# Designs tried in a protein design run: peptides against a protein of PDB entry 3OGK. Part 94

Target 1, 307 residues: chain A of PDB entry 3OGK
Amino acid sequence: ATPDRLSRRFPNLRSLKLKGKPRAAMFNLIPENWGGYVTPWVTEISNNLRQLKSVHFRRMIVSDLDLDRLAKARADDLETLKLDKCSGFTTDGLLSIVTHCRKIKTLLMEESSFSEKDGKWLHELAQHNTSLEVLNFYMTEFAKISPKDLETIARNCRSLVSVKVGDFEILELVGFFKAAANLEEFCGGSLNEDIGMPEKYMNLVFPRKLCRLGLSYMGPNEMPILFPFAAQIRKLDLLYALLETEDHCTLIQKCPNLEVLETRNVIGDRGLEVLAQYCKQLKRLRIERGADEQGMEDEEGLVSQRG

## One batch from the design tools (peptide; made by RFdiffusion4, then SolubleMPNN)

Design b1_p17_3_s2 (from b1_p17_3, 10 letters changed)
Fold by OpenDDE base, seed 4:
Structure b1_p17_3_s2 (fold): chain B 307 residues (1-307), chain A 17 residues (1-17)
Amino acid sequence: as target 1 above (307 residues)
Amino acid sequence: SYEEELKKQEELEKKLK
């Protein structure tokens, strides 16, 4: 009923965003025809929403069949697909999307849960897509995809501006960074401390236009790799960085043009003071409490009501 | 809510027109 009402009211809809219930409520207690499943919506898209080019599913159950139907129904007209915190599909569904939607510009699977069968979907994307602008599988677990395919995508997609990935070793992405000449945003990867090679990341070259950044597991020893272009950084995602309060202060002081900061409570009141002093263009500040920080009663690492 | 989502879609449609 809900999809039918939408299509009747908006037959020329170009963009659709659907939100399901939080994952805690999705434990098979939701009927297939309930708003938690995308199936009825995909059916409606296929039949009645012929101008739809952007689809955003958030916290919904998405099957491979749903993705296949969507892919075939919209084909090269589909420009944006966001599977935001979704579940129920495998990499076969992703393969169908990239096979049939060869002009897709935005592909997002951020925080989605899926079964990984192989890395064919990324390979197919690399072989056939030249339109990609945004690729985002941040906070996902892809173990079978190849950094080489990511490099190929960067080489072939000249409009690629934002890439967020899982736990790729950053050194495996050197070729990707070299190819991604127009990249403005990068999040994810994995920085791994090596006591035997403390400067293994010092020669890492980032794309020249990079201004939105979030490197996972970046510690104080790796942080200096940002210093050469810190002045051009507009957004920092430090949620998964391994920086203490003083490290935050050091980095923030070098980012006078920072507009968006996402970090953990470890920034502390001191970090917030430094932020206020040096980052006059700050527009958004997100502070999360890390699970590991709940046990630290150390007042210095907590944002108080004073900060 | 469904109503909130419809309102968002209406706003999006207005911007696309």
Scores: peptide ipSAE 0.000, ipTM 0.278, DockQ to the pose 0.025
Fold by OpenDDE base, seed 1:
Structure b1_p17_3_s2 (fold): chain B 307 residues (1-307), chain A 17 residues (1-17)
Amino acid sequence: as target 1 above (307 residues)
Amino acid sequence: SYEEELKKQEELEKKLK
């Protein structure tokens, strides 16, 4: 479909999701005719799709100019922007979005590749937004943003229910968790093992409504921090956890209300058996192959046809 | 898709290093 064709057919379109072609495995070499640029679509949005409030770009090339044009064209009418596995922009583009779209409710950059210039975009968001419900920059690398801004967002955005972040040290997010009273979902962060302080995370207080969780680098020593509210957990993302098969079994047994599990094949057949036994409400199971599991001689860490 | 799975694996590898 072409942008002009879409606008002619659906001039009152409120939500648009565009999917680029799958990335060819070859070194980010996008063929010139890939058609994965958002520019023509942003132009059409700006000119003809005046009721558009939700935009989702998946695996597309997005420039700062594209983001700036989109931001100015939709302004406070833009409620949702998802840059899902996109590339080509910098944090300047994000700054433009949050500057002009002050009532944005959902902002997603999950798995996007970008150039980070500064942390101004998150600061601007923190200073002026009170509408945010979903913030997701999961599986991204922001080194220049402040956890204090995230805390401010939590304090000011009382409808904030889902936050997924990169590799923030979890202890730096204590203030955020205290402020995020209505938070239901959190993914990301970084748990860092300290042999000298094995209980450094034991005093971590999570939001009371938290039920969807994925803590990066969570090992068996940190896992007990979930036990007080494990019964209310509905979704677990263990893709980046450092849990072995037995650890999975331990945690799963404590999550009888689990509906969604995402993990690696380290769960093994045994973990799947435990899952079937204790998690009767399970709706979705995603098992991925982990690189760390390649070459492990432990048969228990593999999912077979028995599982 | 196979390609999506490969990307997920690559990201996992990156994060677990």
Scores: peptide ipSAE 0.000, ipTM 0.348, DockQ to the pose 0.021
Fold by OpenDDE base, seed 5:
Structure b1_p17_3_s2 (fold): chain B 307 residues (1-307), chain A 17 residues (1-17)
Amino acid sequence: as target 1 above (307 residues)
Amino acid sequence: SYEEELKKQEELEKKLK
C-alpha cells in the first residue's frame, strides 16, 4: 500500500481519503515507512494525480511544506481539503492553501492541532473565495482570526451552507449570521454568561434556514434563543452545552423534527424517554460520557443499561 | 484492508464522474 501504487492503479483519481491511524485490520497492510506523514502522498498527488479534487487526511502529520506543495499542484482544481484531526502544520500552511486554491468549496481542520502564527489565512479566504460551501474548524483554537473575515466569507460565498468554528464569542458573529443567508448548519462559538446581562443573547438572529446547530457553552438561560426555530432543527450538537437533564427534556420536546442528537450522559434515562416520545424522526443518537459527570451520583443524569 | 480502501477510492471516483 504505497502512494505510487495508488497512482498507477487510479491515475484519474478525483477523491482521496487517507487515515493515519488505520483500524487493526489495515495496520499490517500499511508500509512502515508511511509513518502517518502525508509527504509521500502529497508528492504523488503533485506528480501523478492531476485530476484529484478532494483530499481528506485523517489523523496524519501534515507540514506547511506539504500543504504548500499540495496547494500549488492542485491550485483551483482542489475543491475539498479536510485536515481531520491532523497535526504538524501552522497557519502558514493554511494560507498557502487558500491563496492558491481559490475555488475551494470545503475546508476542514476539525480537531486538528496547529501553531497559529496569524489570521491571514482567513483574511485571504475572505478576500478571494466565492465558492466556499463548508468551512469547519470546529474544536480548534484560533485567537488571531477575525470574525469580520468570517462575515465577509458569508457575504461573498453564496453557497455557504455549513460553518463550524472555535470559540468565537457569539455576539461577534451577529454580522456573520446576517450575511450567511443560506446557512443550514452552525456549530461552535462561545456563549458566555453575564450575570449583569442575563438576556444578552436573547435577540440573537440566526439564519432562517438553520437546521443543524451546536452552540458551545449554551446553558438553560441561553437555550430559549432556539425556541423560535426549534421545530425546524434536524441536528443538534449538545456535547459542549451546559444543559442538565431537565433542560434536555425541555429542548427535545420543542424539536419534533430532530434527526440527529449528539449529547452527553447528562441526558439521562428521562431525557431518552422524552426523546423517544417527541422525536419520531430520530435517526442517530450519540451519547458521550462527560468528564464533568464522573463521580456525580445523580441517577437522573445517568443513562442506565436500559437506555 | 488497504485493498478495500482502494476500492472505496475507486467508488468515490466513480461517484464524482
Scores: peptide ipSAE 0.000, ipTM 0.269, DockQ to the pose 0.025
Fold by OpenDDE base, seed 2:
Structure b1_p17_3_s2 (fold): chain B 307 residues (1-307), chain A 17 residues (1-17)
Amino acid sequence: as target 1 above (307 residues)
Amino acid sequence: SYEEELKKQEELEKKLK
């Protein structure tokens, strides 16, 4: 479909999702010039789609100028922006979005590639937004943003229910977790093993309503931090966890209300048997091949046709 | 104008390629 045909057919469109050409996108390996350009679509949105409140670009090329035009055209009417596996923009574009769209509820940049100039976009969001419900920059690399701004967002946005982040040290997010009283979902962060302080994460306090979780680099030593609330966990993202087959079995047995599991092939047939035995409410199972597992011929860590 | 916008789009596409 062309942008002009879309606007003529649906002048009152409220939600738009555009998908570029699928390519194998790996973390930090997204070419700058892959996908389609959003420019002609943003032009059409700005001119003719005056009721649009939700925009989702997947695998598209998005420039700062595109984001600036979109931000100014939709302003406080924009409720959802998802830059899903997009490229071509900088943090200046994000700053424009949060500056002009102060009532945005969902902001997603998951797996997007960008040039980071500063952390002003997150600071601006923290200072002026009270509407945010979903913030997702999972599988991104922001080095210049502050965990204090994330805490401020949690304090000011009382409807904040889902937050996915990059490689923040989990201990730097203690203030965030205390402030995020209504948070139901958290993914990302970084658990850093310290042989000299094996219990450094044991006193970590999570939001009381947390039920969807994915902690990056969680190993068997850190896994016990989940045990006090494992019975309320409904979704687990273990794709970036450092758990072996037996660790999976241990955790799964403690999560009887699990509905969604995303993990690597390391779960094995053994883990799948335990999953079937203890997780009777399971609705979705995603098993990925880990890059580290391509060379591991451990039969116990592989899912066979029996599983 | 529409023509100016098209020109801007073409320039942006060249920069992004």
Scores: peptide ipSAE 0.000, ipTM 0.302, DockQ to the pose 0.100

Design b1_p17_3_s3 (from b1_p17_3, 10 letters changed)
Fold by OpenDDE base, seed 4:
Structure b1_p17_3_s3 (fold): chain B 307 residues (1-307), chain A 17 residues (1-17)
Amino acid sequence: as target 1 above (307 residues)
Amino acid sequence: SYEEKLKKQEEERKKKE
């Protein structure tokens, strides 16, 4: 499909999702005429898709100019922007989005590659947005953003239910968790083991409604922080946890209402047996290869549970 | 990124071994 054909057929389109090539081909291997660039689509959105409120780009090349044009064209009508494994933009592009789209509800840039100039985009979002429901920059590298801005967002956005972040020290997010009273999902952060302070995370207070989570670098020493609310956990992302087979068994046994599990092959047959025994509501199981066995990023195992 | 997190995970695992 071409942008012009889409707009002619569906002038009142509200949601658009575009998929590009696999990430390995994104930087130097995508021909200009392949359609890996969002530019022609953004042009079409600006000119002809006046009802569009949701945009999802997956594995696309997105420039700051593209983001700026999109932001100005849709302004407060844009409710969802997902830059899923995209590349080509900087934080200036993000700044344009949050500056012009003050009513944005979902902002995702998970696994996107970008040039970070500053943390202004998150600050601007914190200063002006009260509509945000989903914020996701999971598996990204932001070093210049402030956890204080994240806290401000949580305070101001009462409908905030899902937040996925990069490698923030989890203790820096204490204020965020306290403010995010309606948060149901959290992924990311960084748990850093401290031999001199083994209980440094034991006093973490999570939002009361938290039921979907994935704490990066969570080891067996940190895992007990989940035990008080393990029974209400519905989804676990253990892809970046540092749990062995026995640790998986321990945690899984405490999560009888688990519906979705994402983990590595370290779970083993034993972990799968425990999962089958204790998690009767499991709907989806995703198993990735371990770090030492990782070849292609797109190779993964997905298994659905029977009834 | 995914690759960086994977690398970090591997490094952390090695440190704990």
Scores: peptide ipSAE 0.026, ipTM 0.642, DockQ to the pose 0.017; fails the geometry check
Fold by OpenDDE base, seed 3:
Structure b1_p17_3_s3 (fold): chain B 307 residues (1-307), chain A 17 residues (1-17)
Amino acid sequence: as target 1 above (307 residues)
Amino acid sequence: SYEEKLKKQEEERKKKE
């Protein structure tokens, strides 16, 4: 489908999801006919899709100019923007989005590659947004954003239910967790083992409604922090946990209400047996290859990082 | 990136062995 054909047939379109082509090589991004650029779609959105409130770009090239145009065209009518595995933009583009789309409810840039200029976008979001429900920059590397802004967002956005972040030290998010009273899902962070302080995470207090969780770098020493609320866990993302087979068994046994599990093949047959035994409500199981195995997963859908 | 995160995970696992 072409942008113009879509708008002519469906002028009242509310949501749009576009998937770019998988890239085999970096040079494949250069041809004009690649179809991976959002520019023609943003133009069409701006001109003809005036009721569009949800935009999802997956594996596409998105420039700051594209984001700026989209932001200004949709403004407070834009409720959802998902930059899923996209590239080509900087934090200036994100700043434009949060500046102009003040009522945005979902902002996702999971696995996107971008140039980080500053942390202003998150600060702006913290200062002006009260509508945010989902914030997701999972598997990204922001170095210039502040955990304090995340805390402010939690305080101001009372409908905030899902937050996925990069490698923030979990202890820096204590204030965030305290403020995020309605948070149901959290993924990311960084658990850093300290031999001199084995109990440094044991007093971590999670939001009371938290039931979907994925803590990065969680090992067997940190895993017990989940035990007090393991019975209410419905979804676990263990893709980036540091759990062995036995650790999986231990945790799974404590999660009888688990509905969704994402993990690595390290779970093994034994872990699957335990899962079947204790998790009778399981609906979805995702098993990925281990880190030691060259994951062919990058063959489909990842845009190359611009250096 | 996904690849970088996997690499980090692998490195952390190696540190714990």
Scores: peptide ipSAE 0.024, ipTM 0.644, DockQ to the pose 0.017
Fold by OpenDDE base, seed 2:
Structure b1_p17_3_s3 (fold): chain B 307 residues (1-307), chain A 17 residues (1-17)
Amino acid sequence: as target 1 above (307 residues)
Amino acid sequence: SYEEKLKKQEEERKKKE
């Protein structure tokens, strides 16, 4: 399909999803030019797709200029932007998006590769947005953004229901969790074990409606923080947890309302037996290979595209 | 990156063992 043919056939298009060609990538390789360019599509959006409110780019090359053009063309009409496993942009491009699209509801850059210049984009989002429902920069490496801005977003965006982040220390997100009163989903963060302080996280207070979560680096010592609301959990992402087979069994037994589980093959036959016994409402089960195995596959059965 | 996160996970796992 070409951009011009699409706009001629569907001039009133409201939602667009584009997928780039999958590429095999080496471990720790950050490909800069492995996807298709969004430039011709952004040009077409700017000129001819005047009702477009949702854009999803998957595995594509996106420049700051592309983001700037898109932001200015759609402005407050843009409700959803998903940069899914994209590359080629910097945080300046993100800044342009949040500056011009002040009513954006969904902002995703999960597994995208970018150059981080500063944390201004998140600060700008915190200062001006009150519409945000979904924020997702899961499996990214933002080192210059502030947890305080995330807290401000939670305070100002009362419809915020899903937040996925990188490796923030969980204790730095206490203010965020307190402010995010309607949050239903949280993934990411970092649980850092301290042998000298085994109860480091035991007093952590989660949002009352939280039912979908995936805490990175959660081990058996940290796992008990979930027990008070384990019966409320509907979805667990354990792909980046540090749980062994027995730990899986312990946690699963406490989650009778679990509907979605994503984990590694460490769950084993025993974990699957426990899952079948205690989780009668299970709808989806994803089991990935361990980190020590070569050739990780995504949900589409493809090898991981980027580190 | 996804692979870097997996590597970090493995390193953290080794530290906890």
Scores: peptide ipSAE 0.023, ipTM 0.655, DockQ to the pose 0.017; fails the geometry check
Fold by OpenDDE base, seed 1:
Structure b1_p17_3_s3 (fold): chain B 307 residues (1-307), chain A 17 residues (1-17)
Amino acid sequence: as target 1 above (307 residues)
Amino acid sequence: SYEEKLKKQEEERKKKE
């Protein structure tokens, strides 16, 4: 498919999803081609796709100039931007997006690789956006953004329902959780065990509607913070939790309404038995290889029990 | 990145063992 053919065939296109080549093929084994760059697509969007409100780039090369052009072309008409496993941009590109697209509802840069210059993009988003529903920079490394800006976003965006972040210290997000009254999904953060303060996280207050959760580095000592609302949990992301087989069993038994589980092979046969026994509403099970296992970090198994 | 997260996870797991 070419950009010009797309616009000719679908001039009223509202949603566009572009998938680049697999990383191994695009970046390592096979020379990069124009199909891997969003530039020609952004040009076409700017010129001919005037009704486009949702853009999803997956495994594409995206420059700051591309983001700037897209931002200016779509402005407040852009509702969704997903930079999914993309690379080539800096936080300046993100700043352009949030500056010009002030009514954006979904902003995703999950697993994208970028150069971080400053935290201005999140600050700008906090200062001007009231429309945000989904913010996702899960599995990214931001060191210069402020949790205070995240709190401001939560306060100002009443429709904010899903937030996935990098390695924020969870205690720095207390204000965010208090402000995010309608939050249903949270992933990321960082739980840092303190042997001298075992109850460091026991006073965390989560949003009342929280039902999809993935806390990074959650171990068995921190796991009890979920118990008060475990019965309302529908999705668990345990890919970055520090739970052993028995810990999985303990948690799963407390989540009878679990619909989606993502975890590592550490769950084992025992964990799967417990899952089958207690989680009758399970729809999707994703099992990844452990970090200590050699080979491809591909999904080991996907089981759909419902639907 | 995903790979970096896995490495961090493994490092933290080792600290807790």
Scores: peptide ipSAE 0.027, ipTM 0.697, DockQ to the pose 0.018

Design b1_p17_3_s4 (from b1_p17_3, 11 letters changed)
Fold by OpenDDE base, seed 3:
Structure b1_p17_3_s4 (fold): chain B 307 residues (1-307), chain A 17 residues (1-17)
Amino acid sequence: as target 1 above (307 residues)
Amino acid sequence: SYKKKLEEQERERKLLE
C-alpha cells in the first residue's frame, strides 16, 4: 500500500506501523523510495490521517524535519511514537516531539542510531509531561542525558509502567526507582562489578510492582539482588546478562512464575531442563546465539536438539 | 554496537574472577 491509498481507504486510522528495509539494504535507498524514508508517510499523516494517535516506524530513515513535521501535525493527539531501529535523526528531532506532543504516552527509540547533540529532549519531557506510560531507549547510547530527569519523569508520570534505558549506572537510578512507584518493567542500566565493594548493589531497592526485568551486565555476584522478589518476576531479559549456565539454573529456580524468558545459547540444555521443571507458566522463550559462545569452555553452554 | 559492549564486559568480568 501507498500512503495516499491508505488514507483514502482509512481516513480514520488510529494506528500505523511501517517497516522499512533491513539495514543491509538501506544504502540503496533513494529519497523517492517511500519504503525506506518516512517523509511521504509523514506528509500523508499531516494532511489526511488526522485521527492517527500511534505511529511505529521500524528500520526506516527518519530526519529531524520528519519528526518536527509529525510533532506539529499531531501535537497532543499523538500518544505513541516508536522509532524502532531507525536512523537519520538527532536529539533535536526528539526535542521537537516531546515539546509539541505533551501528552505522549509511549516514546520508543530502541536500537535507533542517532546523533546526540544534548540532553534537552529528556529534560523537556521531565519538565512538561505527566502522561508518559512507556519510555524506551533500550540499546542506545545517550551520554548527555541526566538520571535526574528520569527521576523527575517518574515523579510526575504516575502511570509510568515501563522504562528501558541505556547504560546508566544502576546506582545513579536509585532516585528513579524510589519515585517510580508503579513501574512494572525495567530494562537496561549498567551493573559494574567492583572488587573493593562487592556488596555495592545489595541494598538497591526496586519498585514493588516490578515483574519484568532485564539488567544489563548482571553477573552472578549481582544476581542475588533479584532474589527477594524473584517469585513475582514474570519476564526476564537475560540477553545482556553475564550469566553462565549454572547461574541461569540458579535464577530460574527462583522464578516459578516466569512467563517470558529471553536469553542466549549459554543457558544450555541443562538450563532448559531446569526451566521446564520450575517454570510451569512459561509461555514464550527466546534464545539467541551469543558472542561468548566462541570462547566457552563449558560444553553444556549450548542448546542442542535435546533442548 | 551493544553486542560488542557485552562481549567486552564479559571479558572484563572473567579477568576479575
Scores: peptide ipSAE 0.028, ipTM 0.708, DockQ to the pose 0.015
Fold by OpenDDE base, seed 5:
Structure b1_p17_3_s4 (fold): chain B 307 residues (1-307), chain A 17 residues (1-17)
Amino acid sequence: as target 1 above (307 residues)
Amino acid sequence: SYKKKLEEQERERKLLE
């Protein structure tokens, strides 16, 4: 499809999702000569798609200029922007988005690659937005943003229900968790084991409604922090947890209402057996290969056809 | 990369065990 054809056929389009690298069956949907750049689409949005409120770019090349144009064209009418595995922009582009789109509800840049100039975009978002429901920069590398701004966002955005972040030290997010009273989903952060303070995370207080969770680098020593509300957990992202097979078994049996599990091959056949036994509400299971596959001496650390 | 960080953390954990 082309932007022009789309605009002509659907001038009242509300939501647009573009994929830069589709599967072979969908390759013909992308103009070959555009190389996955969003520029022609942003131009079309600016000129002809005046009711567009949701934009999702997946695996696209997005420049700061593109973001600036989009921001100014849609302004407070833009409710959703997802930069999903995109590249080509800097935090200046993000700043433009949050500056001009002050009523944005969903902002995602998960797994996007960008140049970080400063943390102003998150600060601006914290200072002016009260509409956010979903904030997601999971699996990104921000070093210049402040957890205090995240706390401010939580305080000001009472409809905030899902937040996924990069490698924030989890203790720096204590204020955020306290403020995010309606938060249902959290992914990311960083749990850092401290031999001198083995209980450093035991007093961490999570939002009462939290039921979808993925704490990065969570090991067996930190895992017990979930036990008080494990029965409430409906989704677990353990892809970046540091849990072995037995740890998986321990946690899974405490989550009888688990509906979605994402984990690595380390769960093993044994973990899958435990999952089947205790998690009768399971709807979706994702198992990926992890870095620990070759290092695990335990034969049960592999998923076979038996699982 | 995030994956690289994960690998590093895993190595560090093993060293602490």
Scores: peptide ipSAE 0.029, ipTM 0.710, DockQ to the pose 0.016; fails the geometry check
Fold by OpenDDE base, seed 1:
Structure b1_p17_3_s4 (fold): chain B 307 residues (1-307), chain A 17 residues (1-17)
Amino acid sequence: as target 1 above (307 residues)
Amino acid sequence: SYKKKLEEQERERKLLE
């Protein structure tokens, strides 16, 4: 597929999703493959795809110039931008997007690799956007953005329903959670265990509609903060939780309406049995091999053919 | 990386238990 062919065949295209080659092929084995760069596509979008409102780049090389061109070309008509596992840009590119696309509803850069220059992009988004529904920079490392800007976004964007973030200290997001009245999904953050203050997170107040959740680094001591609303949880991301097999069992038993579970093989056959027993509405189960495989003393922490 | 941080925190947690 070529950009020019796409625009000729579908001049009224509203949504575009481009998938680059696997990283090994694109970056290591076949470097500098134009098929991996969004540049020619952005050029075509700018010139010929005037109705495009949704763009999803997956595993593509994206430069700041590409983002700037896209931003200026689509402006407030751009509703969705997903930089999914992309690389090559800096926060300057993000700044351009949020500056020019002030009615953007979905902004995703999950698992993207970028150079962070400052936190201006999030500040600009906070100052001018009232349309945002989905904000996702999950599994990224922003050190220069402010949780206050996230709170401002929550206050101003009444339709904000899904937010996934990097390693924000959860306590810094108290204001955000209070403001995000319609939030249904939250992933990320950082729970930092403090032995000297075991009740550190017990006073956290989550949005009332929260039903899809993935708190990073949540251990068994923090897990009880979910219990008051565990029955309304429909999706759990436990990939980056610090839960053992028994902890999984405890939590799963409290989530009878669970539809989606993502976790590591630490759940074990025992956890899967509990899951089958208590979660009758489960639709999707993702189990990954995690770092906990190497240190497992408990055989139950491994998913076998039994499970 | 995010995964690396997970591994580090997990190790720290285990040491505290």
Scores: peptide ipSAE 0.031, ipTM 0.729, DockQ to the pose 0.016; fails the geometry check
Fold by OpenDDE base, seed 4:
Structure b1_p17_3_s4 (fold): chain B 307 residues (1-307), chain A 17 residues (1-17)
Amino acid sequence: as target 1 above (307 residues)
Amino acid sequence: SYKKKLEEQERERKLLE
């Protein structure tokens, strides 16, 4: 499909999702005129798709100019922007989006690659947005954004229900969690083990409605912070947790209402057995092979044919 | 990268054990 054909057929299109090439091919193997660039689509959106409120680009090349054009074209009518594993833009592009799209509800840039110039985009979002429901920059590398801005967003956006972030020190997000009263989903952060302060995270207060979560680098010492509300957990992302097989078993048995589990091969057959025993409402299971399992000959840490 | 950080954290944890 081409942009012009789409607009001719569906001039009142409200939602658009485009998929590009696999990430490995994005930089060197995509021709300038290939559909991997969002530019022709943004042009079409600006000219002919006047009802478009939701845009999802997956594995696309997106420039700052593209984002600026999109932002100005849709302005407050844009409710959803997902830059899913995209590349080619900087934080200036993000700034343009949040500056012009003041009523955006969903902003996602999960696993996108970009050049970070400053943290102004998040600050601008914090200063002017009250509509945000979903903020997702999971598995990204922002070093210049402020956790204070995230807290401000939580305070001002009462409908904020899902937030996924990069490697914020989790203790820096205490204010955020307190402000995000309606938050149901949180992924990311960084739990950093401190031998001199083993209980540094035990007093963390999570939003009362939190039921979908994935805390990065959570080890067995930090895992107990979940126990008070483990029964209400519906989704766990353990891909970047530092849990062994036995730790998985311990946590899983405390989550009888678990519906979605994402984890690594370390769960093992034992963990899968425990999962089957205690999590009767499980709907989806994703198991990835981690780097730690590649070097391990221990079959117990692997999912076998029995699992 | 995020994955590299995970690997580093895992290595560090193993060294501390």
Scores: peptide ipSAE 0.029, ipTM 0.711, DockQ to the pose 0.015; fails the geometry check

